Peptides against a protein of PDB entry 9GMZ. Designs and how they scored, part 278

Target 1, 343 residues: chain A of PDB entry 9GMZ
Amino acid sequence: TGFPLELLTRPATERLAYFENYTVAHPRLKEVYEILMRTIAEPAGASFIFVYGASGVGKTTLRLRVEQKLTELALPKLESDRARVPVVGIEAIAPESRYFNWKEYYTRALITLEEPLIDHKFDYGVRGISRDNFGKINVESKVVAPALRRALENALIHRHPDVFFVDEAQHFGKVASGYKLQDQLDCLKSLANMTGILHCLLGTYELLTFRNLSGQLSRRSVDIHFRRYCADSPEDVQAFKSVLLTFQQHLPLAETPNLVDHWEYFYERTLGCIGTLKDWLKRVLSDALDREATTITLKDLQKRALSVAQCQKMFKEIQEGERQLSETEADVQNLRSALGLGA

## One batch from the design tools (peptide; made by RFdiffusion4, then SolubleMPNN)

Design b2_p26_7_s3
Fold by OpenDDE base, seed 3:
Structure b2_p26_7_s3 (fold): chain B 343 residues (1-343), chain A 26 residues (1-26)
Amino acid sequence: as target 1 above (343 residues)
Amino acid sequence: PVEPAEYTGPIDSSGMLAAEARYAAA
């Protein structure tokens, strides 16, 4: 079924919002969603979940859908426990400086956790943290990172989310000269242990470097690989074409564009990453709506496509990540063989 | 190509239903 035809008479903003909010239930998203939801429900002593995959594979979409579902499932309990937050999701910011800003991270986490709609205000025992008349947290510049950490620990304990999401978590790997990435891992591990809250770190394949540095985290972590679609797999190509078919039916335009016939061009410029595809189509749809166009053309697509140079760079990063994972799988097989467990 | 459904929630797997039931019971 396509988009609601009534959208053709609606403002461009509403038509664009429809497409933005529309999520294709593609096979890899479903698979990762099921694994993630099951792991959150039954962490089995895990303190961390690592969700890694290519930039633009759809990790943010996955996060938002899990957040929505966890909120829905928690609604009956939130009536009795008004202090509880079912889920917290933040995005780690790339520091302007070469170093991860923990003060900014803790501040953003506190602001997100303490939504204005939460009637139950806690005193976190930290001077220089206040609430405005709307309940929004204000953090004074004098408040230091260790104090913000204590405030976040207390907030997480009191709000008791089922999971704490950190998107773009590869930014934790941006360490100052002379500091070890291990110190960042130990900091996160300590936060998870002190709060008892399950942390889910979503990011690029750079998270593998973060994971591999801590043999202690490996014992208390679950790994989820969010794979792209590969052109050398007939099943993956079919899934990718099916996504294109679905998107073309859900573009709120008077004439349905033929995206499927251009699948190779879409694959070339997205590397099999559905988030990259959706973002591209969103830009093209926005342009078409601004022109009051009846459809989108190949020229419209070309105007908003990633450059070949951008795709080549992204592809190299993907290949390196996929290689590291394949080597790890081979190492496991070699270890099993060496232990006499067989292949 | 087969049209994927809209993402409305977890696939109805026995494992997911058990997980959701645990969330509802906890």
Scores: peptide ipSAE 0.074, ipTM 0.686, DockQ to the pose 0.061; fails the geometry check
Fold by OpenDDE base, seed 1:
Structure b2_p26_7_s3 (fold): chain B 343 residues (1-343), chain A 26 residues (1-26)
Amino acid sequence: as target 1 above (343 residues)
Amino acid sequence: PVEPAEYTGPIDSSGMLAAEARYAAA
């Protein structure tokens, strides 16, 4: 089924919002979603989940879908347990300085965890943390990072979410090399251990640096690789074409554009990343709606495409990440062979 | 033949995945 035809009589803002809110349940998203939901339900003593993949593969979409589902599943239990929050999700911000801003991280986590609509208000036990008349958390400038950490630890214990999501988690690694990166990981590990809350870090292949830094984290972590679609796989090409056909049917335009016939061009400029594809189509749809166009042309697509130079840079980053994972898989096979375990 | 992928929408109208069923039962 395509978009509701009534949208063609609606304002451009409503038509664009429909497409923005539309999510394709493509095979890789479903697979990673199933693994992630299973791991959250049965963590088996894990303290961390790492979800890594290319920029624009759809990690944020995955997070938002899991957050929605966990919230929905918790609703019957929340009627009796008014203190519980089913899930908390934040995005890590790239620091402006050479140091990770832990004060900002803890503040954002507290604000997200302590939603104004929560009836059961928590006492943080920290002077300078308050709620305004609208229930919004206010943190005074005098409150130091260690005090905010204690407030967050207590809040996480009290609210007991099933998982704590951190999107764009590669930003933890950009600020610190060597010892400083280990200290940041030890801080996160300590937070997970002290609270008993499962942490899920989503990010680019730069998260593999975290995986390799701590043999102790590896024993308490689950790894989930969110793969892109590969042009050398007939099944992946078919899945990518199916996504294009689905988007083609859900663009709220008077004339259905032929996206599928241009699948190679879409693949060239997205590298098989569905998030990149959706963002591209969203920009093109916005331009078409602004012009009151009846359809989208190849020229409209070209106007909003990533440059060849951008695609080449992104592809090098993907190849490096995929290479590191392939080497790790080969190392596991070599280890198994060396142990006398059959390949 | 190219077939459409499933719609998840803003409201998940799809049936619960096997993991969702296990999570709800836990």
Scores: peptide ipSAE 0.018, ipTM 0.526, DockQ to the pose 0.055; fails the geometry check
Fold by OpenDDE base, seed 5:
Structure b2_p26_7_s3 (fold): chain B 343 residues (1-343), chain A 26 residues (1-26)
Amino acid sequence: as target 1 above (343 residues)
Amino acid sequence: PVEPAEYTGPIDSSGMLAAEARYAAA
C-alpha cells in the first residue's frame, strides 16, 4: 500500500496536496475519534466536550475528520431538512488585546454556520447582517456583539448542528485572569444552554484551567485527553514506528525514503506528536518537490526540523499538562478508595 | 513487525459502528 504511482507524473502542487490531505489512522487518533463520535451521538446531558493534548498532537485533524463523518451521516436527512447544518467548526483567534474579541468570534461563527450553499436562507432579525450576491454572510462594522450573539443563537437554533467545534480554544484564556476566564466560560455555557447545542472545545493543556474553574462545567462536560506517544512505552514506540512506515509509503516520491530507521530522531524532534511529524514531513516534501528530488535524505530532514530549544519548550508544556492530569487521576482514585469503591 | 496505519477519508472504526448507527437513525 502506498501513494498512487500516477502522482509521480503530476504537478508538484498536486503531489503536495495528496500528502497534506492524507491522514494516518494512528491508535491515539482512532481512540479519541471513537470517544468523541460516541459522545456527540449520546451527550447524556453534557453541554461541553473538552479535547485537550499537546500542541501538534493532531486535534485539528481529529476535528476535520469528525466534521466530515457527521456531514456524511447527515446527508440522507439533509435532503428533507434543507435548513439543517450537521456540524459547525471554527478556530478561536488569539486576542490582540487583553480581552477576547467576542464580536469577531460571533461573526466567524455566523459566517461558518451560514455557508453560501444552504438553500434555505434565514433572517437573523439583526440590521447590518446580510448576504452578498454569492450568499456569503456580511456583517457591517456597526453591528455590536450583543446583536451578533442573538443572531448566532437564532442561527444555531434554526440550523440545529449536532456539535459546535471551537479549535485552538486555549485562546479564550491566554490573556485572561482566572476571573475573566470564568466569565468567558459562562458566556459559552450560556450560549450552549440557550441554543441546546453541544459545544466541543479543542486545545492545548491550557484548557485544563477551564475545567478546574467551574464546578458547574465539570458536571456538564466530558473530558477527552488526546495523548502523545511516549518513548518509555514499547507499545507507543511501535505505534510511532508504524506511523513513520505509513508516511514513508505515502510520500509521493520516486524512491521511498527510510524514515523508520531514523525513528529516534523523529521522536526527539516531535515529542511523539503526529501532527508535528506530519507538518515536518510536509515542509521536507515541499522542499524536495521544489528541487525535483527523487527522495528525502537525513540532511533534508535536518534542514526543516524544529530546534532543540523549541522541542525543550514544548516538552516542558507537555510535562506540566501530563502532571496535572496524573494528579487529577490520583485524586479520583484516592476519593474512590476513601468512599470504599474499587479501582 | 512494523505495520502501516494508513487511512484515506473519514476515520472508520469498528468501535464506532454502534454509535454511528444510532446517530444515523436519530
Scores: peptide ipSAE 0.028, ipTM 0.621, DockQ to the pose 0.063; fails the geometry check
Fold by OpenDDE base, seed 2:
Structure b2_p26_7_s3 (fold): chain B 343 residues (1-343), chain A 26 residues (1-26)
Amino acid sequence: as target 1 above (343 residues)
Amino acid sequence: PVEPAEYTGPIDSSGMLAAEARYAAA
């Protein structure tokens, strides 16, 4: 089953939008999705979920699919409780300064939590937080971070989301000292504990630095490693080829391109990251549609590929993350051996 | 060739359905 053939008569914008909205339910995405949904349903006293993996592995896709599903499942309850929000998702911004901007974080969280379509409006108990004529939250610049935190705590308690997502959460770690990172982590813990809301931090392998700093987080956190596909695994290679086959069938072009025969080139330039692959194909599809091309060629792919230098940099970052995880697994085995539990 | 049908469509599995049922019942 491929794309709807009617798309071939539709505008380029609709053809591109179809591909953009199309999600391949590839094995790693399914696995992580199942673990994440199960953990959200049954947190078992966990306050945090950490989802870490390579840049471009598909973490944002995972988040969006979970948000959609949680919203769908909550619809019957939302009809009776119009104050409830099933899920909140924000993206952490890289700080322009040496310090994480908590004020901006709380402001963005409040704005996201208080969408205009929510009928039930409550008072935050904080001066300088208002709603416009469209019901959108406005936060005055004079409102300080501690007041915004209290407002967010109250909003999270009142709206009671099943999970609070923070994408690009490695940006919390971009502080000049380990002490400041611990303070930030303690702030997040306090927010989760005071609100009773499960937090899911999605990010790169830089999130592993948070684990090294707080043995207390490890006791109340669930880890989910969103792995890339590895070329040294026949199963992973087969899954990656299947993803290419699926994408080639869902590119709304008159002639189906042969992506699978070029799987090694796709792997070389994506490192087994499906998000990177999709973004690449989206760029190439856009170019093809702009030219009214009937198909995609290898030359079209090459024009939009990441450079070898970019891939080498990304690969080093992946290898360092995978190494840190492997060392942690070895440490667990060593601990178990030392305890007499066997490896 | 791996059939694309295994990896197409919504992310839905038997394990997910069980979790969804528990979530909906909660």
Scores: peptide ipSAE 0.025, ipTM 0.659, DockQ to the pose 0.039

Design b2_p26_7_s4
Fold by OpenDDE base, seed 2:
Structure b2_p26_7_s4 (fold): chain B 343 residues (1-343), chain A 26 residues (1-26)
Amino acid sequence: as target 1 above (343 residues)
Amino acid sequence: MVDPAEYTGPIDTSKMLAAEEKYAAL
């Protein structure tokens, strides 16, 4: 089990594309995928799902796989309901100013909802939103954020996606004041309530600060912690080694590199984050293919590794997020104990 | 212990059938 051997005779671009498109199933990804799919199917009155975890843990991979699966499952219904979009996925942009750019957010969401393949022209009831000759939405610069919001509300109601994904959702929290953070949460809450569409916010542990500001969202949200692999867990170490073995087998090189024997170095420079690992291996594979190398060496890995200083910074951010979650779990347990709900 | 081999390779959604069936039934 490995890459198709025919790839060894193919151009470097095809070999690289194979590895880029290859997704390793790993325990944490499967677990979070199952929880997320179940929660989308049975939201039980939740309006929000929060998926949080380290940068590079694989949240975007999770999103894309869920989007793919929801689309696949919806295909039979989409043949009969050409107005329906099964899923919407956008990335929240970091604000260039002290304010989140809602206009850009609404515009991107509208553009994503109106894929060119949807022949059904929807009237958004907003002047300055049109379709070009290719069916792509064009939003005039004169359209204001409140009008774009109404257009998005109408589009979400009409297209009725099963979930609205917002990747990099911690960017909603990047505002100059606490009251503005609450306003952003209230805006998202209002959008979810007005449309009846389940929102899934994916982000780093910075998303916890945003989530914790609204005691009302906590009652209508499902939390999913996408954990990294931890070196203090034998099961996590074994899973991480298994991922390395799989990547080793799926690097389209003439000689299979030994990644597993270097697992500690891979762990040190990825902090147990599989996305970070994949991105590292992609860079190293690209370099190897450019040199027409038969394999990858430790020196090739070292050349493209994150610096110790970068890893230390990332680790500090992870530890702070994990600490905040641990405190929350302890607070729940303390509350249960205080209520006479035994441990 | 789940065999590490079960977690290697492409994402196999076949094991997620219960969630998929619930979704399809909606």
Scores: peptide ipSAE 0.006, ipTM 0.332, DockQ to the pose 0.040; fails the geometry check
Fold by OpenDDE base, seed 1:
Structure b2_p26_7_s4 (fold): chain B 343 residues (1-343), chain A 26 residues (1-26)
Amino acid sequence: as target 1 above (343 residues)
Amino acid sequence: MVDPAEYTGPIDTSKMLAAEEKYAAL
């Protein structure tokens, strides 16, 4: 089924919003979604889930779909337990300095935990945290990071979410020194242990450096690799072409563009990352709607494509991440062999 | 061969039932 044909008579803003809100189901997204949902349901003593993959692979889409589903499943229980929040999700901010801003992190987490019109006022036990007349949390400038941490710990215990999501979690690794990276990891570990709340960190392959720093965290973590589509796999190529066909059918244009015939060019400029593909098509659709065009052309695609230099940089970052994972798999196999455990 | 119809279109969470049913049963 394609887009609703009625959209062709609607304003450009509604046509663009339709495409922005449209999510294609694809094999890798489904697989990672099922693994993540199962792990949240049955954490088996894990305190952390790490979801890592290329930039633009679709991690934010995965998070939002899991958040939506956990909320839907919790609705019947929330009628009886008005204090409970089923899920909380935040995005980690890139530090402007050589230090991660924990004060900002705790503030955002507290705001997100209280954004649902939860009629039940929670006393944070911290002076300088209040709600305004609109129910929005206000944090006074005098409130220090240790006080905000205690407020967040109390809020997480009281609201008891099934999972706490942190998107762009590689930003925890952007610190000036190795000891501070360990301190950040210990801080997150302490927060998870004190609250009993499962934490899910989503990020790029840079998250692997953070994950590997603590041998103690590895014992209480589950790893989920969100893979891109690879051109050397016939199944992956077919899945990627199928995604292109679906996007082609859901571009609200008078004439359906032939994207599938250009699949190699789309692969070259997205590296098999569906989020990168969607963002590219969104930019091209916006340009087409601004021109009142009936379709999109290869020239329109070329105008908004990532440069070859950008793709080469992104590909090197992907290859390094995939290499680190392959080495880890080889190390496990070597360890098994050395222990006399058959291959 | 992945059936294109299985993975094309909007995300329908009803097709991802096995993990969701386990979570709902908790």
Scores: peptide ipSAE 0.018, ipTM 0.378, DockQ to the pose 0.032; fails the geometry check
Fold by OpenDDE base, seed 4:
Structure b2_p26_7_s4 (fold): chain B 343 residues (1-343), chain A 26 residues (1-26)
Amino acid sequence: as target 1 above (343 residues)
Amino acid sequence: MVDPAEYTGPIDTSKMLAAEEKYAAL
């Protein structure tokens, strides 16, 4: 099934919005989704979930789909408990300074947790946190980070989300010294322990540095590797081609473009990352709609492709992350062999 | 091996039933 044909008579904005909102189900996304949903349902004493993978692999899409599903599944329970929020998700911001801004993090978390539609007013126990006339949380500049933390702890306990998502969580690692990284992890650990709320950190392979630094987090964490598609795997190539076919059918253009025949070029410029592919196609679709074009061409694709230099940089970052994981897997096998458990 | 073609298309929550049913049962 392709896009609704009635979109061809709609404004360019609606056509673009359709494609932006369209999510391709693909094997790696489904696999990670199933593991993540199962882990949220049965954390088995875990306080953290780490979801790591290449930039543009689709981690934000995964998060949003899990948030949507957890919200849907919670609806019957929310009728009886109007104070409950089923899920909360934030994106970590890259610090402008060499220091992570905890005040901003706690503020953003509170704002996201306390949506205007929540009928039950909560007393945060902190002066300078209020709701505006629209029910949005306002945090006064005078409120200090320790007070915001207590407000967030109280809000998380009261709202009881099944999971707290932090996207782009590698930004916690952008600290001036390794000591401050440990302090940040200890702060997150303390927040999870004090609230009893499961935290899911989504990010790049830079999150592996967090796992290695905190031997205490590793004991209470579940790791989920969101893999890209690899060109050396026939199954992965077939999955990638199938994703291209699906996108080809869901581009709201009068003439269906041939994407599948160019699969190698798409792979070269996305490194098997479906999010990168989608974002590329969005840019090309936007250009085509602006020109009132009937289709997209290879020339249109080339104009919006990532440069070879960008792809080479991204590929080095991926290879380093994949290497670190392969070494860890080998270490586990070596440990099992040394323990007589078999490989 | 699950056919990759079975997973292509819009994300339909109905295709992810096993993990979702387990979560809903909690």
Scores: peptide ipSAE 0.022, ipTM 0.412, DockQ to the pose 0.041; fails the geometry check
Fold by OpenDDE base, seed 3:
Structure b2_p26_7_s4 (fold): chain B 343 residues (1-343), chain A 26 residues (1-26)
Amino acid sequence: as target 1 above (343 residues)
Amino acid sequence: MVDPAEYTGPIDTSKMLAAEEKYAAL
């Protein structure tokens, strides 16, 4: 099974869009998806879910698939409750300043929560929040962060999403000199508690530092580790090769490239991260389509590969994150053993 | 096949460069 052969007669833009929209359902993505969906359905008193893993492991793909599924499951209820939003997903923006911009965060959250398809308009109780002619939220510059927070709290209560996703959540860790990261955690905790809405923070291993600072969040959080594929695991190598096989079958080119035989090179330049692999292949496909090429060559791959220096930097960040988790897992096992609980 | 241990250890730039040259020659 591969791409529809009719795509070979279609414009380069349509061929590229097919590959961009194609998602490989790889084992780690399925596992984390199932855990996340179950945790959203049955949070068991949790206020937070932390999903952490390497940059480019596929966290954004996970979020989008969960958002899609939650929307599909909510459709029958949304016909009767037009005020409800099933899910909200935002990306935390890296602050241009050394400080996280809460005003911008609340504004973006409100804009995302109040998409124009919602027939039921409500008053936010805040002067300077309006809707434009397209039904989009407009926030006047005079509206202060505390007022935007109250508006977001009211909107989240009224729309009652099953989960609020924050992608790239490690950016909450970028605090001013003199501000405590704890204050950011307390702010998020307060928002979750005031609204009763489950928050899912997705991020890199830098999110672990954020999670570990709040012993109060740990009691009301679920942790999900989105692991990369490891070359020391035969099962992980086989899964990675299977992903390459799937991608080579879904590249809309006249001649199927042999990606699988070069799996070591793909692993070296992606560190077992499927999102990094997808983005690499997308860049290479775009170049091949622009040249009207029949296939992808190793030279085409090399031209768009991450540099050795980029891979070394990414690998150090991964190793530090994996080390911190391994130490935490060992501490849990030591605690269990000390309590007379079997390993 | 390169030993999987080569991917779990520090990235050996010499091996990466040799692999890159090998792949560029194909």
Scores: peptide ipSAE 0.013, ipTM 0.413, DockQ to the pose 0.053

